Peptides against a protein of PDB entry 8YR4. Designs and how they scored, part 210

Target 1, 309 residues: chain A of PDB entry 8YR4
Amino acid sequence: PRGSPALQLVVLICLGLMGLERALNVLVPIFYRNIVNLLTEKAPWNSLAWTVTSYVFLKFLQGGGTGSTGFVSNLRTFLWIRVQQFTSRRVELLIFSHLHELSLRWHLGRRTGEVLRIADRGTSSVTGLLSYLVFNVIPTLADIIIGIIYFSMFFNAWFGLIVFLCMSLYLTLTIVVTEWRTKFRRAMNTQENATRARAVDSLLNFETVKYYNAESYEVERYREAIIKYQGLEWKSSASLVLLNQTQNLVIGLGLLAGSLLCAYFVTEQKLQVGDYVLFGTYIIQLYMPLNWFGTYYRMIQTNFIDMEN

## One batch from the design tools (peptide; made by RFdiffusion4, then SolubleMPNN)

Design b2_p26_5_s3 (from b2_p26_5, 17 letters changed)
Fold by OpenDDE base, seed 2:
Structure b2_p26_5_s3 (fold): chain B 309 residues (1-309), chain A 26 residues (1-26)
Amino acid sequence: as target 1 above (309 residues)
Amino acid sequence: DELLELFKKLLEEFLQVILNAPGETE
């Protein structure tokens, strides 16, 4: 935002808070490891109590692993409201200016209320996409990279490889299965619009339908359209369940392989019990944003499909 | 500035999609 140094400062503070969230994502598992190790070693109460208090404070700053519920994330979201409002207003004004530059023929062919609804959807879509890219996609990719580096440096290289393979396979399958699902969603939306159009046409021609006593025929045609829609809706919903299950299997296999390897190294006294807990906690923590990533990637594709229509 | 340029590019792409959206020939 070139015109407001105050908004530029808010953006810089938000970027700093995002960096702090990445640091918290590493520190919270480390402190949890340290608690488990101190408990195993029967350390003095004062050291344990300090470590637990520090962990709970860091966990308050981070939140419940979803990021969005933590103090730092809430503060970031609060500060970002002004930036989002400035951006939304700028997009709305650009769309409105562009609509006034369009030909009279374009305006005569469209209802003003429909044009405004498309403009509002477009503004919301663009603003939502960018907020999602900045606050979810980039941070999640950064957390994966930080995770791979952390496990490669502080654990055996095999742990870094397991995390890399698991996350790469998860992302690849998420993209591929989501692209495959887009076909079913487009077909569903097309059939929904056709079913809605048929209902509107039947209701607009209500007098004609009554005159010919064709009410039962129109109801049966509408029923057939609904059955066809529900068949496509089922395919869309079933494909979503398949995506979620595939994601769960990839994470489950990665967690199994890494947990068995970690347990083996603990039995050989190469790792501590706390390192086993750290690995499990960190993998689950990486999974939480990725699960939302699949949902939001669908939201992105929906918004793109809704913009193409 | 990069975020604003990315926004401008996404906005230009969005405006092109609105412009190129086939008028439903009713």
Scores: peptide ipSAE 0.008, ipTM 0.440, DockQ to the pose 0.013
Fold by OpenDDE base, seed 3:
Order: structure tokens, then C-alpha cells, then sequence
Structure b2_p26_5_s3 (fold): chain B 309 residues (1-309), chain A 26 residues (1-26)
């Protein structure tokens, strides 16, 4: 049964808008370059005003990256609501049908509330993973590839190589440090659940604790559990700071190497002053989605682990 | 494992909805 032609059209429009976002990510730095060159050449006001107006319009369509949503991204998100609702409902019905096909022995061993919570987690995990892959991971990888191609073709092969090495190192370190950090986060979450369970058990047994005058003992046990939790929380938080600092160093080194090379080519009159500004603007623009990549990768891993259980 | 298979099937169906857009009649 071919889905409604209306939903297929909406998906195609959303893909077209995603392609437009990729084009805007290249065009916005180019128009900013052109403004800097026109200002340097002391070009006529009419040409400058038109280029600035066009740049601001393109920037409105693009937005400020991950910090502010652009018009195209908002329109895509709005159109995608119907597709997401259709997908969510289909996943929920498939999980619900599968739960009814499971043996009576499986249902007798589990509380109905746990079964519903597994179904809700499953639906949320599948729809979340799909949305993150399509709207965050794939577009970010596409922007990196487009960036490498653009710098290799319009600047020099050395710029493409710097971007390639910087982004490859950034992604590799993000994955490796995120996997290493996941161990600390799992240990933290396990200790949080154990600390919460102890607090709940102590409060449920309040009459017994009061009967034995054991309030001070229960408070001290809870304090020890909090200290153990905070030790794991510190490791988790410190590992996040280490990830962010490592990412910042990689981008900083890539920006330094590329900016020095660009400045050198500008002094040799092989590039214009605007090309220096384009390189810096484009690298910073690639960095903003990548900063969230480590969060998306963790969310993907957590959702996969929650699906395997 | 079954949720991963469901995810793969949904991803394949989603990709088929994208790829089976009526434009490429080759």
C-alpha cells in the first residue's frame, strides 16, 4: 500500500528544503566575502547596498546555525510534523501489535505499566533516532563534504586538506571520547538510581526507622550514597569539559593553520581579503553543528542501548 | 534486536518513500 501521495510530496519538499539549507550554508559566506571585497574596493553604494540586503535576506533564510533557527529550517520542521506523527503512529501500532503476539507467559511475568513504558520508550527511541539521523547527522556530514569540495576547487588543495584533516580528527576524537565518557555516565546513572531507591525505601519504612531511632543512621547512609554519586557526576562532567576542550583545540588549530595559509595567499595577491573572511566564517559555521554532534552521538547510543534491553 | 529490526524496516520504508518518488522512471 503506497502511502498517501500528500505525505510523499511533503517528504520531497522537506528534502528540497534540506538541499536549500546546504546551498545557503555555502552562499552566505560567499556573499559576506563579496561585501568585504566591495568595501575594500570602495565600490558604489548601490552595489554595496544590494549585496548587503541580499546577504541579510540569505542569513534570514539560513538562520544563525544551531543557536537560531532560520526560516527554511522552521518551514521544514513545520512540514515534517505530519510525517513525524504518521511515523510515530505507525511505530506505536507495530509495537502494540507485536506485544499482542507475545506469549501469555511473557505478559504474566511483567506489569502492564512496564509493558506500556517499554512501548513508549521504543516508539520515542525509533522516532528520535530517525529524526536525529535525517535532520542532524546526515546534513552535518553533507556540509563537511561540501566544504571540503568547495575549498579544494575554489581556493587550493591545501585548504581542502586542512578542512579534511581537521574535521576527520574532530569527528574521530568526538566518537572516541564520547564512548569513553559513556562508561562514566552509565556508572553515574546506576548510582543515581541506587541512591534514589535507598531514599524511597527509607521513606516507605519511615515508621520502622522512627521505631528504632535510626534516622541519623539512614541520613548518614544517604550522605555516603550522595558522596559516591557526586564522585561519579564529577567524572562525567569533567569528561564533558575535556571533550569540549579537545574539540575547541582541534578547531582552533585548523582555524589557525587555514587562516595563516589564507593570509599568506592574500599577501601574494592570489586571494582577496574577502577570501580570508570567508574561510574564517565558513569554519566557524561548520563548528556550530559539530559541537552538538557529540550530544547527538550520545543520544543515538543511549537510544540503541535502551532498544537492546 | 526486534526494535532494531523494526527501526531498519522503518528506515527502509522511509528511504523507499523517498526513492520511489515518481520522478526517476528509469
Amino acid sequence: as target 1 above (309 residues)
Amino acid sequence: DELLELFKKLLEEFLQVILNAPGETE
Scores: peptide ipSAE 0.016, ipTM 0.483, DockQ to the pose 0.012
Fold by OpenDDE base, seed 4:
Structure b2_p26_5_s3 (fold): chain B 309 residues (1-309), chain A 26 residues (1-26)
Amino acid sequence: as target 1 above (309 residues)
Amino acid sequence: DELLELFKKLLEEFLQVILNAPGETE
């Protein structure tokens, strides 16, 4: 943010905290590995107790990973409130100034309250999208890259390949199935609006409906509109279940392949028991933010669709 | 700066959408 050194410092601190979260995402599984190895080796209590204490402390800092209620994430979110408020205010003022530069003919053709509602929705959507991209999408991609590098260097290259293939397939299928699903959602929303319009028109013409004893006819027309809506709603909901099942299958296959490979290398004494636990823990940590990716990608698409309308 | 530029781009896209949004004739 140009003009406020204090807010620039807060942004730098938030970026530093994001870097710390990436480091914690690697360190937490490593310390958990070390605990399992120390337990397997029957190591001295002092070494075990120190490692466990360090792990719990790191886990407190991390929480549940990206987007969790961990201490570092909460501190980042707290510090970011001022930056978000500055950004929102700057956007609102820019939109407001732009609205004042528009022609009188443009203003006469539109209701002021509607324009303000669109501006507020747009501002919230853009700010939400940016916050999501910066704090969820980019960090998740970074964690995937860091994971591939880590597994390729400290494990066998096959583990890095499994993670790469699984995450690439997961992301690709998430995008493709979500784009396919957007057609059903658009059709559902259009039919919902048409169903609401019919109800409003029938109720506004209540006296006419009563005069002609047409209540049964209007109820049947409304029923038909609801049935048509429910048919589209079912397709939208079923497509969501299909997305979730596809995502679950990809992660399940990746976890299976990697876990079998880890188990094999442990039996061959090339890896330790803790390495098996590390792999499983790290894959689950990568999956958690990715599960939200499909929700926010839908939110993004909805906001863009709602802006196109 | 990249965040500001991305934000500016998204804002420009948003402004274009507001400009092109059909006035709902209520």
Scores: peptide ipSAE 0.013, ipTM 0.443, DockQ to the pose 0.013
Fold by OpenDDE base, seed 5:
Structure b2_p26_5_s3 (fold): chain B 309 residues (1-309), chain A 26 residues (1-26)
Amino acid sequence: as target 1 above (309 residues)
Amino acid sequence: DELLELFKKLLEEFLQVILNAPGETE
């Protein structure tokens, strides 16, 4: 009883800090815009110095562009340690209780060390998935929505449309290409396990292999298995490069379209030079979390594949 | 398959524990 209200309050504080991070992601580019405009207008030193000091303070709170290294993010991560420990312990106890409810026949058919390794992988996977969903996926989607709203209201509907199309295309292609590459990764892992099993079987039967002078045959069979593995590894690695290049191309096209449109509106005196810098800075800030999205989605799929086996 | 169902159930319970605030489960 006494520990539960304190943990609830910590969760609410962490959610409040996540909201503050979203506000900082909008404010930091705005203050950077204002600095560029003040420099362009040759504004008085006192106004410039105050704006720069405020920007640096906000940047300290936000962190170095990854959002994970700022003061607010560090404070959130620190407070979340107790919630994570409570959650991990609860998941571990639920898994352990469930393992004791399983039939004796299930336990006799499996090595206890393998069962424990599956339980540990399960716990780590659940905790990792949750942390990823709460701290990376949901915040990134929120930043995209906030960005679309901001650009639509303060720039023009065309900028909001460019961000919407770019991010929608990026997310869709990331999912589709990641699902496509998962087939190659499954095939690679299956072939890796088969190659290792052949090596282990050959080494366990080394006396028989020596008796028949079959060492050259076993080496050639192992070479063929390695070549087959490397062919699948190449497909897996090449598919990752293709994903990264596709993502880079989508962001590059979005950045090009938006930057040209910004530059045009600056020449027409509808926007200031600082607004061009704001757009570029904000798109880069959206890209940084999205780059990790493909890696973590892959980690999720890997954890699911490792549980299906 | 049983492990996947267990994982789904654990994930659902976990989501319920987080969404329903950790206080009602003591």
Scores: peptide ipSAE 0.015, ipTM 0.491, DockQ to the pose 0.012

Design b2_p26_5_s4 (from b2_p26_5, 14 letters changed)
Fold by OpenDDE base, seed 3:
Parts: C-alpha cells; sequence; structure tokens
Structure b2_p26_5_s4 (fold): chain B 309 residues (1-309), chain A 26 residues (1-26)
C-alpha cells in the first residue's frame, strides 16, 4: 500500500516468513535424515541430543508443513490480519463506489438487499481467492519446484523425474476430476434450492393445503424431490471419493517407485539409510497441502461461478 | 460479465499491490 510504510513493512515481513516456511520444509526432512544416520552410526549422545533438539525446534516452527498451524504460519497469519482488513475495506469501498456509478436502470431492476448481498459476496470472494492463492496455492507450487530441484541435485535426476511426473499427474488429474465433479455439484445445488423452494412454498400456503386435504400429496412431492436430490448428492459424494482415491493412487505409485529406487541405491552404498527416510518424509509432506489443492481449486471455481451469476 | 471483469481487475490490481509493495523505492 503506497500510503502506509508500516503496512508495506508488514507485507515484506510476511513474504520473508513465507520464504522461511519454504526453507523449513527442506530443513526438517534433512535434520530427520541426520538423526537416522547418527542412530545408525551409533554416534555419541551429545551429537544425537543436539540434532534431535534442533529437529524438534524446527518442527515447532514448521508445524505439519504447508497448510498446517506451525509457529511461523501462525505469526504470518497474525501479521496478515492488518493487511487483510486494509484490503477488504479498500475492495468494499471500490465496489460501493462502482455500484453508485451504475445506471439507475440497473438499480431499478434489482432489490437493494440483493445488490448489497452481491457486494458482500464479491468482497468475500475476492479476499478469499487472494488469500488462498498467495498463502496456499503459490507456496504449494513453490514447494513442489524446490523438491524437484533438491532431489535432482542431491540424489539423482531419476528422483527429480519421479517427483515431477507424480506431481504433474496429480495436479492434472486433480483439475480434470474437479472440473468433471463441478457438473454434479451444480446439479445438486440447483436441486437443493428447488427442493427448499417447494418446501417453503408449501408451508407458506399451509391454509390452502389444509383446505384441500392435500397434505399427503405435498409430502409425497417433497419425498420425490428429496430422492432426486439424494441421487445427485450420491454422485457428488462418490465423485469426491473417486478424486481422493485417484490422488492416493498417484502418490502411492510415486512413493513406491521412489522408495524402491532409494532402497536400491542404499544397498549399493550410493545413499545412506537416512536418505530413504528423507525421501519418504518429504513426499508425505508434499501430499498434505496437495490434498487441500482440490478443495482450493473447487473454491476458486465456485467463487468465479458465483461472480458470473 | 461487467462485475466479473471488475472483480478480475480488482484481483489484478491487488496482486500488483502485493507484488510491487517492495519495489516502490521511489
Amino acid sequence: as target 1 above (309 residues)
Amino acid sequence: SELLEFFKKLLEEYLQIILNAPGETD
């Protein structure tokens, strides 16, 4: 924000903390590797205790990795509250100003409460999308790239290739299956709204329904609408299970291929036992934020659809 | 459509404000 050096400094500190989170995501597996190697070599207790204490401290700073509530992530979230409030207020004022610039004909065609609800949804959608993009999507992509580079440089080009292929396949399948799933979710939401509207209309016309003794007929129509909704809900839920299972299979195949290759290189004394543990730990750590990626992509897509309407 | 373009423009302006926040040394 050009007019507030204090908020600019807070943004810079938050960016620095995001860089520190990326460094922690590499360092935590490395320190865990070092513990396993020191245990294998039967190293002196003082060296082991120092490395374990350092690992636990780094793990406290990191938490569970990207998307977890580690100390650095919590500090970043705390500092970002002021930036988010400034942004939200600026977006709300810009939307409000733009609504006042719109033609009288546009305002006469819409209820004031609907216009305000569109403005509030718009503000929440923009601020939400930005927060997800900056703090979840971009960091996750950065962690994948850092992982590919790290494994390519310090292990072998084959490990970098396995991670690249698995993550590319995972992201592609996540997008494709999420787009396919969105059709079922739209149909479900449309049927939910129609079922709710019928229930509200029947209850508002309660006197008329009672006058004609049509209670059994209205209940049966509502039952048919529920059965139709549940058929669409099942498709939506089953498609989510299919997404999660597909994601699990891709990660499982990547973990299998990389773990077998790592185990082979450990048997040839080209890698240490700790390197096997590092690979497995790092792949599982990359999986955690990626599991949320399908939810973020869906949220992004839903917010865009809700803005088009 | 116009509202979506306005929100997209706001998103782009905000991303520029975040990304360019270090670069205003002037």
Scores: peptide ipSAE 0.021, ipTM 0.539, DockQ to the pose 0.012
Fold by OpenDDE base, seed 2:
Structure b2_p26_5_s4 (fold): chain B 309 residues (1-309), chain A 26 residues (1-26)
Amino acid sequence: as target 1 above (309 residues)
Amino acid sequence: SELLEFFKKLLEEYLQIILNAPGETD
């Protein structure tokens, strides 16, 4: 925000906290590895207790990873409230100003309450999209890149390749299947609006429907519209289950391949038992924000579709 | 500064998309 140095400082602090979250996403698995290795080596209690205490403290700061309620994420969310309020208010004022610049003919054709609802949806959609890009998309991509680099440097290059292939395939399938699903969602939303319009029209013409004793006919037409809607809703919901299952299979195959390879290298004494646990823990940590990525990418597409209408 | 200007520009571009979407009906 050009006009408030205080809000600029808050944004810089939030970016610093995002960098700290990326560091924690690497450090937490490393400390967990170290605990497993110290337990395997039967290390002295004092060294083990210090490492466990440090791990729990880092885990408190991190929480469950990206999108979790860790201390650093909560502090970032708290500080961001003022930035979000400033951004939302700026968007709302720009939309409101533009609505006043529109022709009298445009205003006469629309109900004021519907115009305000479109403006509120637009404001929420833009602010939500930006917040999502900053706090979920960019961090998730950064965590993937950091993961590939980490596994390529500290493990054999084969682990970096498995993570790269798994995450690339996951992202590609998420985009492709989500674009395919958008057709079903658009069809569902169009049929929902048509079903609602029929119900409103029937209720507005209630006197005419009563005069002709057409109540049973209007109820049957409404039932047919609901059945048609539910057929489209089922396709939308089933396509979501297919997306989630496809994502789960890709992660499962990547986890299987990498875990078998890691177990083999542990058996050959090239890696330690803790390195096996590190790999599994880190892949699961990458999966958590990616699972949300599919949900939020849908939210982005919904907001885009709701802006096109 | 640059990242804030980028988000402002992105916000302005998205605003233009939202604001132009009602304008194609005239």
Scores: peptide ipSAE 0.021, ipTM 0.464, DockQ to the pose 0.014
Fold by OpenDDE base, seed 4:
Structure b2_p26_5_s4 (fold): chain B 309 residues (1-309), chain A 26 residues (1-26)
Amino acid sequence: as target 1 above (309 residues)
Amino acid sequence: SELLEFFKKLLEEYLQIILNAPGETD
């Protein structure tokens, strides 16, 4: 934010907290690994108690990982409120100034209340999307890269490869299937609008419908429009289930391959029992924010489709 | 800086979309 050193400092603190969240996403699984190893080795109670206490403290700071309500994430969200308000106000003022620069002919051709409502919706949309990109998408990509590096260095190159292939396939399929779904959503929205328009036209012509005793005919036409809408809605909803199932399958296969490989290396005494737990815990932590990615990518596409119409 | 430029670009794209949005004829 230009012009406010205090808000610039808050942004820097929020970026520092985001860096801390990335560190916690690695440290929490490591401490959990260490607990499992210490329990397996029957280590002294003092060492175990310190490690457990440290793990619980780190877990309190982390919460559930990226996109969760951990202490660090909540503190970041709290501090970001002032930055968000500054940004929103700046965008609203830019839009408002731009609207005043537009020609009288442009204003006469549009309802002022609709223009303001579109401006407000779009400002909220853009601000929400940017917040999501900065606080969920970019951090998740960073956590994936950190994971690949960590597993490649401290386990074996095969683990890094499994994470890379799993996450690359997950992201690629998420994009491709979501783009494929967009056609079903557009068709559904178009049919919804046509069904609403038909209902409005029938109700506006109520007297004419009554004069001709055509109520049953209008109801049947409306029923046919609803059935056509529901056929498109089913395709949209079924395509969402297919996306979710495809995502679940990719993560399941990655988890299976990595867990089997980890179990094998534990049997060969190349890894410890805690390493198996670390791998599974870290993959699940990566999966949680990726589930939100599909939801927000849909929100992005919706807002773009709703802006194209 | 990059966030502000990305936001500016998204705002410019958004403004273009608002400008090009057909007025719903009520």
Scores: peptide ipSAE 0.018, ipTM 0.474, DockQ to the pose 0.014
Fold by OpenDDE base, seed 5:
Structure b2_p26_5_s4 (fold): chain B 309 residues (1-309), chain A 26 residues (1-26)
Amino acid sequence: as target 1 above (309 residues)
Amino acid sequence: SELLEFFKKLLEEYLQIILNAPGETD
């Protein structure tokens, strides 16, 4: 951040901690592999106890993986609070300055409470997008690349290819299905706004509705608007389930192909039993942040659609 | 539309500030 060397140092420390999280994401599965191999070989208790103690310490630093409450992630989140506050305040001031530069005609056409709500949504959207890109998207892409390199170098080129194809297909299908879903969500939001507007207009004209005894007619008209909304909501929700199921199928197929190949190489004594456990553990660790990717990409699209309106 | 372009530009400027933050000593 320009003008504060203290906040620049905090950003550098946070980037260093993010690099340490990437190293831990590789080391934790490796130490878990080593425990399984030492147990299989019936190794001496002293070697096993040191490896288990080292694994538990690394697991305390990592937590559950990317997006978990590990010590390194908590320390990064704590240090980032001041950077987030500085960023939020600067976005709020830029939005507020821009609102004052807008034409008087734009202000006269909108209620002050609506303008403030747009500003608050805008600030939350920009800060949320930024936090998501820096702490979830970039780290997940880095973990995928590190995974492809690691499996290609230490296992076989076929494992690196399976991870590459699985992750490329997952990301491509996530984008394509999410773009398709955006049409249903826009239609749902438009119908929600129209249904709410009809309810507000009916309540504002309550005296007229009562004078004509039209209460039953307005209730039926509102029921029809709700049924039409629920038909669009069902399409939006069903399309979300379809996205999640498609993602689950792609990961399931990648896990099946890689696990069968790993099991085959273990039977040929080219890999150890611990290598099978490492592969499964690492793929599950990649899945966790990718599941959040779908949720945050939806949040991004919500915020963009809410800014277009 | 104009507000969306402003937010997009603001996001790009912030991305540049964060991505360039390790190289800008000033």
Scores: peptide ipSAE 0.021, ipTM 0.529, DockQ to the pose 0.012

